# Designs tried in a protein design run: peptides against a protein of PDB entry 2FGR. Part 59

Target 1, 331 residues: chain A of PDB entry 2FGR
Amino acid sequence: SSVTLFGIVDTNVAYVNKDAAGDSRYGLGTSGASTSRLGLRGTEDLGGGLKAGFWLEGEIFGDDGNASGFNFKRRSTVSLSGNFGEVRLGRDLVPTSQKLTSYDLFSATGIGPFMGFRNWAAGQGADDNGIRANNLISYYTPNFGGFNAGFGYAFDEKQTIGTADSVGRYIGGYVAYDNGPLSASLGLAQQKTAVGGLATDRDEITLGASYNFGVAKLSGLLQQTKFKRDIGGDIKTNSYMLGASAPVGGVGEVKLQYALYDQKAIDSKAHQITLGYVHNLSKRTALYGNLAFLKNKDASTLGLQAKGVYAGGVQAGESQTGVQVGIRHAF

## One batch from the design tools (peptide; made by RFdiffusion4, then SolubleMPNN)

Design b1_p12_4_s4 (from b1_p12_4, 6 letters changed)
Fold by OpenDDE base, seed 3:
Structure b1_p12_4_s4 (fold): chain B 331 residues (1-331), chain A 12 residues (1-12)
Amino acid sequence: as target 1 above (331 residues)
Amino acid sequence: MVEITIDDFEPA
């Protein structure tokens, strides 16, 4: 049999002008254009159009050499695929995030991504950002004339936090239309978690669309996340994103993306604007730069995700500017 | 991308 070893090493110099104390932070960060990773994957042809597969992938932290260790928390799946589509068993992106993050022009990484897939309520579950799940079974359909779908269920395995039961249970899916330059998707998900030791449902609805005009691509997201608590009322966030990208000179790509996060529980908004540029030195190696501005209003304390340097919040109502300049290498 | 050939696995 054959096994493919693959990975990405993405490291940058990053700066943010404000942390939680109002001071600047700077240093060497990771995963500014793509998430740094190391993985193993393989397939076996079982005949009759049926294939078995495996995928093991973990995050790499180049700035400290994985000081906190290495694991396969990005993906650890076994699968069967064929004319019926694909069934996966194991930790992975949940179907909703796998599909709907594809409309983020910054690929859900660095200081520029859409930050709607977030733990908005100090949820105590391991994956309360709605991105991945443990104990996951997923199914993805083939593409039928543009139409496709994905579904997932994660077992809670009777995990408890405080008085909350069923913690970690996920149910969700998407329907999509992908045909030529057009992509559009609707995703729905519910995850059971805890806030303050009390049972909470994380409900998520996301609509995404993109269109590639050749000379430029437009992309958009509309999302509502609601942490439904038994006591204290719901914590609701409406998130909006609009982005554009264009090729530059055959070797580069420029990206501009705006996002609005309307945090209803604190009646506060945050505005994010990011300009990015990727310069391909080869098929495998690129230089990149990101410039992001995050304006918090009122009680909002959101911070840009300069992984490896500073990914915390800022003082209420403060603005934050972030810069990343780095190298991405894929192997 | 690096391809590694592994001999046939016989489960124990």
Scores: peptide ipSAE 0.026, ipTM 0.598, DockQ to the pose 0.044; fails the geometry check
Fold by OpenDDE base, seed 5:
Structure b1_p12_4_s4 (fold): chain B 331 residues (1-331), chain A 12 residues (1-12)
Amino acid sequence: as target 1 above (331 residues)
Amino acid sequence: MVEITIDDFEPA
């Protein structure tokens, strides 16, 4: 049996040139390169190739010392694993997000990440961004010659919002091929939620792929999210991402990523381009910088996610520039 | 299994 205490403290100085009022915001932010976290995990060998596991992980906000408290909302699972794969019980990343976000070169954090995993429709469910779920049962297969898969189901437990009676129900999974330099995955998910007090299905399809050429890595995502509403029509967003990363001087990594968010319900697009650099001072400590530009067209109001400083939207059709410079320390 | 570092995106 083993227990590991682990974590990341990632704090930055961040700046965005526009908030919802058109004013600049700046200060200390969190999670610019990796999400800051504190966790405990461990395993117990039960014999015969069977293992029990646990994982408890919560987010850390270094800028304010977790003024709003600490919880294990990132992950709180107990697991059994063996030759059959792994079964997890508890709040976790849903299988689709766990796999498909791996193609985001900015690790789904900071001002540069792919923002497709989002609540596009003012869904009233707690996890309408499609990232995590409560009451989740997940199963992950072993890797069979590159092929692997994950499946999940989350119980709604008869949660009601308005007339919606299955809020929080999730069903989804992915299939993937991971072999050497190549990774490719297809994910499908449906989550039940509410919009305006009415039952709504959040459907998601995501295709991801990456290839590591050694000298550089290319990665891409194609995603459609659709909030299927009974009244008012569907809220559909098509999101696209293409990124490249390359090692620099043996101790650094440069990343460039572009994303397009085609927000069909408002017939508006947003373009995001981010340049990032990570400089490893050690295995555990890095300096980093991110420069992001977000161009909203027409009615689009998307904002960069400068967590801890400003993560809200901007005025319709406005552009936003963001900068993060910080320290990441892992333990 | 490799844990993926994913941020919690906030609703707009």
Scores: peptide ipSAE 0.015, ipTM 0.508, DockQ to the pose 0.089
Fold by OpenDDE base, seed 2:
Structure b1_p12_4_s4 (fold): chain B 331 residues (1-331), chain A 12 residues (1-12)
Amino acid sequence: as target 1 above (331 residues)
Amino acid sequence: MVEITIDDFEPA
């Protein structure tokens, strides 16, 4: 049996030119290139090709030393794996987000990532962004001829909000083809939640693809999220992403990513464009910089996610510029 | 006996 301690400390100086009041924010932020984390994992060979595993991982907030505490909300799983694949029990990324966020060239963190995995409707559930779930059972197939899949179900455990029952129940999965330079995936998910105390289904469909040309990588996402409300109509968002990355001089990587968020319920769009650079000082340590522009149209109020500095929205129709410069260290 | 290792983790 083995236990591995691992983690990332990613801390940055961040700036955004507008908050909800129209004022600038700046300071020390976290998780600009990768989410800061501390984890423990291990595997036990049970013989016959069967393995037991555990994974405990929590987020680190280097700017305040985890003032709100430490937990294993990133992942807390026990698993069995073998020729059949892997079964996991416990809080984790839901299969859809685990697979489909892999096409985000900004690793679903900082001011540059695809923000489609979001609570678009003021959902009252804890995980209405569609990223993780409590009480999750997940299954991942082996890769066979490039094809692979993942499925998940999360128990609601009779959680209620207002008149809504079954809050937190998740069902979803993906199918994918991963072979050489090509990756492509389709994900479907439904999560039960509440909006305004009323039962709401969060439905999500996501398509992702990437191709590594060696000299550059191209990646894309297409997503639709619908909060299906019993009263008031659906809150639908169509999100699109296209990104490219390329190695630079053997020690660096440049990234450019564009996203469009078409928020149908408010008939408003937001455009995000981010330029990022990572400079590897070593295998474990990197410097990075991100420059992001977010243009809200009409009633859109989206904000860049400068974690630790400002991650709120802006005034309707306002644009926001964000910068992060930081150090990432993996151990 | 549990062996504890500190391993490099890919920055994802």
Scores: peptide ipSAE 0.027, ipTM 0.681, DockQ to the pose 0.217
Fold by OpenDDE base, seed 1:
Structure b1_p12_4_s4 (fold): chain B 331 residues (1-331), chain A 12 residues (1-12)
Amino acid sequence: as target 1 above (331 residues)
Amino acid sequence: MVEITIDDFEPA
């Protein structure tokens, strides 16, 4: 049997010009280009085209040495794979997020990523951002001439919050077409949660597409999240993203991404624009810089996610500028 | 026997 140790240590100097009090924050942050992680994985050939696998992965916080501890909350799966595809048991990215976040040119981390996968409604479930789930069973098909799909179900195990009695249940999946330079996907998901102690459904629909022109790549996302509450009406957000990336001089990559978050429940929009550059010193080591602008309108209070420095909101209608400069090392 | 290897993991 084989076991592979792998990881990424990504640490940066970060600055945001406004926090919730209107003050600047700066310091050493993490995960500006890629999420810092430590993992173990392996596969066993069982013969006949069948393989067993395991994957254990946790987040690393280089700024404080994981002072709050280490866990395998990023992924903790055992799997079987073969001609039929792959079945996974354990905490993981839910199929919808696994596929649809792949269109985010900022790798779902730092101050530049698409922030649509979010708890928009103060949901009381642990994973109300729609990214991962506990007690998850997932299935991924092979690629059939470009067509592929993934499906997942997470057990709530009768978790209760207030009057809600099925918190943590997930059902969802995607269908996709991946062929050469083209990728396109549709994802649908529902999670059971609670808001204010009341049962709430988090519904999500996401469309994604990208095309690699060689000289540049374009990527886009369209997403609607809806927290359906029994009392108080739905909390709906429409999120849009358009991004472009291009190689620079064979050793670099420049990225530009715009996102719009139309928060219907508060009739307020937020605009995010991020410029990023990655300079590869080697295959495993890179320097990077991100510059992000977030403009909140009206009652919107969104903040850039400068992990390790400041990831909270700002005052309603305020704009925020963020900078990250760091080192990413993979092993 | 378990073989331990370090992956040339590409940052995604």
Scores: peptide ipSAE 0.030, ipTM 0.695, DockQ to the pose 0.177

Design b1_p12_5_s1 (from b1_p12_5, 8 letters changed)
Fold by OpenDDE base, seed 2:
Structure b1_p12_5_s1 (fold): chain B 331 residues (1-331), chain A 12 residues (1-12)
Amino acid sequence: as target 1 above (331 residues)
Amino acid sequence: MEEVEEALKAVF
């Protein structure tokens, strides 16, 4: 058996020009280019092409030293893998988020990421952003001729909120084609949750694609999230993303990403534009800068996710500007 | 997009 300790420490100075009161926020933040983490993983060769594995991963908050404690809520899995693919047991990224967030050029973190994987409805479930699940069984196929898939089911364990039963149940999966410069994927998921103590289904469809031209990479996402409520009608959001990245001088990467969030239940849109730069000092250490603009329209209150500084909303129809400058170190 | 909503209705 082998055991590997691994991690990322990513800490930044962050600024946002508006909070919920209209005031600026600034300070030391975390996870601006990659989520800061500490993990343990290992594999055992069982012979015949079969392997056992474990993975334990928690988030690190370098700004406060994990004042809220450390846990393995990022991933806590045991697995079997072989020519059949991989089966995982335990808390993880759900298959849909694991695949479809790979098209986000901002690595699903900081002020620049695609924010479609969100709790759009004030859902009362712990994971109503569609990113992770407790009590998860997952299966991932091998890649065969470019084709691959992943499937997952999470047990609700009879969790209730108000009159809602089955809270935290997940079912979902993706199909994908990954060959050379091309990646494309379709993901479907349902989570059971509660809104206002009433049963609600969080349905999600996501299409993602990317192409690497060598000189630049293009990436896109199309997503619909729908909180189907038994009372009060559906809360639907259509989210779109288009991004480009290019290498700079053999040591840098520039990124530009646009996202649109069409929030149907409030007839309101938000537009996000982010420019990012990463400068590799080594294979493990990088400097980075992000500049993001978020324009809310009408009743939209979305905020940029400057984790450790300010990750809340703004006033309805207000625009927010965010900056992050930081260091990422991987080990 | 309507076709995607119809496909969602067929799965969910």
Scores: peptide ipSAE 0.000, ipTM 0.364, DockQ to the pose 0.012
Fold by OpenDDE base, seed 4:
Structure b1_p12_5_s1 (fold): chain B 331 residues (1-331), chain A 12 residues (1-12)
Amino acid sequence: as target 1 above (331 residues)
Amino acid sequence: MEEVEEALKAVF
């Protein structure tokens, strides 16, 4: 058996030029290049090619020292793995997000990430962003000549919100092809939630692809999220992303990513563009900078996610600029 | 393409 303690501490100085009042926000933020975390994981060989595993991972907030407490809400799984793949029991990334967020060049964190994995409808469920689930059973296949898949089901445990039943139920999965420089994936998910105390289905379809040319990597996402409400019609968002990354001088990486969020329920678009740079001081320590621009049109109120400083919206039709400069340390 | 160009023109 093995037990590994691991983590990331990522802390930054962040600025956004506008909040919901039109005022600037600045301060010490967290998780600008990678989500800060503390975790324990281990494996036991059970013989015959069977392994047991555990993974416990919580988020670290380096700005306040986890003043709201520490938990294992990032991942808290036990698993069995072998030639059949891996079965996981417990809170984790849902299979769709685990696979499809891998195409985000900004690691699904900070001011640069693809924001498509979002609660677009003021959903009242704890995980209505489609990223994680409680009470999750997941299965991941081996890689068969590039082909792989993952499936998950989360129990609702009779959770209710208003008149909505089955809240927190997830069903979803992906199919993928991962072969050398190429990755491509299709994900489908449905989550039961509530909006305004009424039953709502969060349907998600996501296509992702990337290719690593060695000198640069290209990555793309196409997503549609629908909150299908019993009353009031669908809240649909189409999200698009295209990104490129390239190594710089053997010690750095530059990233450029564009995203479009077409928010159909409010007939409004938002455009995000982010430039990022990571400078590796070592294998474990990096400096980074992110510069993001978010242009809301019409009724769009999206804000950049400067965690620890400001992650709220802006006024309708307002543009926001964000900066993060920070240190990432892994152990 | 036009939407990407408009987004790029708004950044530069």
Scores: peptide ipSAE 0.000, ipTM 0.380, DockQ to the pose 0.014
Fold by OpenDDE base, seed 1:
Structure b1_p12_5_s1 (fold): chain B 331 residues (1-331), chain A 12 residues (1-12)
Amino acid sequence: as target 1 above (331 residues)
Amino acid sequence: MEEVEEALKAVF
């Protein structure tokens, strides 16, 4: 058996030029290159190729020392694995987000990430961003000549909000092909939630692909998120991402990523472009800088996610510029 | 872009 303590402490100085009032925000932020975390994980060999596993992981907030407390809301799983793949029980990334966020060159954190995995509809469920679920059972296949899949179901446990029942139920999965420089995936998910106290289905489809040319990597995402409401019509967003990354001088990585968020319910688009650089001082320690520009059009009010400084919206049709400069340390 | 939107609409 093995038990590993692991973590990341990622803390930055962050700036955004506009908040919801049009004022600048700046200070010490967290998780600009990777989400800061503390975790415990381990495996037990049960013989015959069967293994038991556990994983307990929580977020670290280095700016305030976890003033709101510490929990294992990032992952809290027990698992069995073997030649059949892996079964997990407990809160985790849902299979769709676990696979499809792997195409985000900004690691689903800071001011640069793909923001498609979002609560687009003011959904009242705890995980209406489509990233994680409580009460989750997940299954991941082995890799069969490049082909792999993952499936998940989360129990609602009769959770209600207003007149909505089954809140927090998830069903979803992905199919993928991962072979050498190529990765491609299709993900489908549905979550039961509430909007305005009324039953709502959060449907999600995501296509992802990447190719590593050695000298550079290209990555792309195509996503539709649709909150199907009984009253008031559907809230649909089409999100697109294209990114490139390249190694620099054997110790650095440069990243450029563009995203478009077409918010159909308000007939409004937002454009995000981010330039990032990571400088590896060692295998465990890096310096980084991110520069992001977000242009909202029409009724769009999206904001860059400068966690610990400002993660709110801006005025409709306004542009926001963000900067992060920080240290990432892994242990 | 429009073709991708129509393909995505056909699923939901």
Scores: peptide ipSAE 0.000, ipTM 0.381, DockQ to the pose 0.012
Fold by OpenDDE base, seed 5:
Structure b1_p12_5_s1 (fold): chain B 331 residues (1-331), chain A 12 residues (1-12)
Amino acid sequence: as target 1 above (331 residues)
Amino acid sequence: MEEVEEALKAVF
């Protein structure tokens, strides 16, 4: 048996030039290069190639010391694994998010990430961003010559919101090919939720791919998120991402990522461009800087996710600039 | 299968 304590403390100075009032925000923020976390994990060999596992992981807020408390809402799983793959029971990343967020060069955190995994519709479910689920059963295949898959089902436990039943039910999965420099995957998910107290299906389809040329990595995402509402029509967003990263001087990494969010329900687009740099002081400690530009058009109100400083929207059609400079430490 | 094909057709 093994038990490993692990974590990341990532804290930054962040600035955004506009909030919802048009005012600047600045201060100490968290999770600029990687989400700050504390976790426990372990395995037990049961013999015959079977292993039991556990994983408990919570978010750390280094700016306030977890003033709102600590929980294992990042992951709280028990698992069995073997030649058949892995079965997980408990709250986790849903299989689609777990795989498809891996193409985000900004690690789904800070001011630079792909923001497609979002609650686009003011969905009333706790996880309407499509990232995690409660009451989740997941299965992950082994890798067979590059081919792999993951599937998940989350129980709603008869959760209701207004007239919506089955809230929090998730079904989804991905298929992938991971071989050497190439990764490609397709993810499909449906989540039951409510919008305005009415039953709503959150449908998600995501295509991701990356190729590592050694000298640079290219990565891309194509996503459609559709909140199918019984009344008021569908809320559809098409999200696109293209990113590149390259090693610099053997200890650095530069990242450039563009994303487009085509918000069909409001006929409005947002453009995000982020430049990032990570400087590894060691295997565990890095300095980083992110510079992000978000251009909203028309009715778009998207904001950069300067967590701990400002993660809200801006005025319609307004542009936002964000900066983060921080330290990431892993243990 | 049909729902997956319909979902694929909605993205292309």
Scores: peptide ipSAE 0.000, ipTM 0.336, DockQ to the pose 0.012

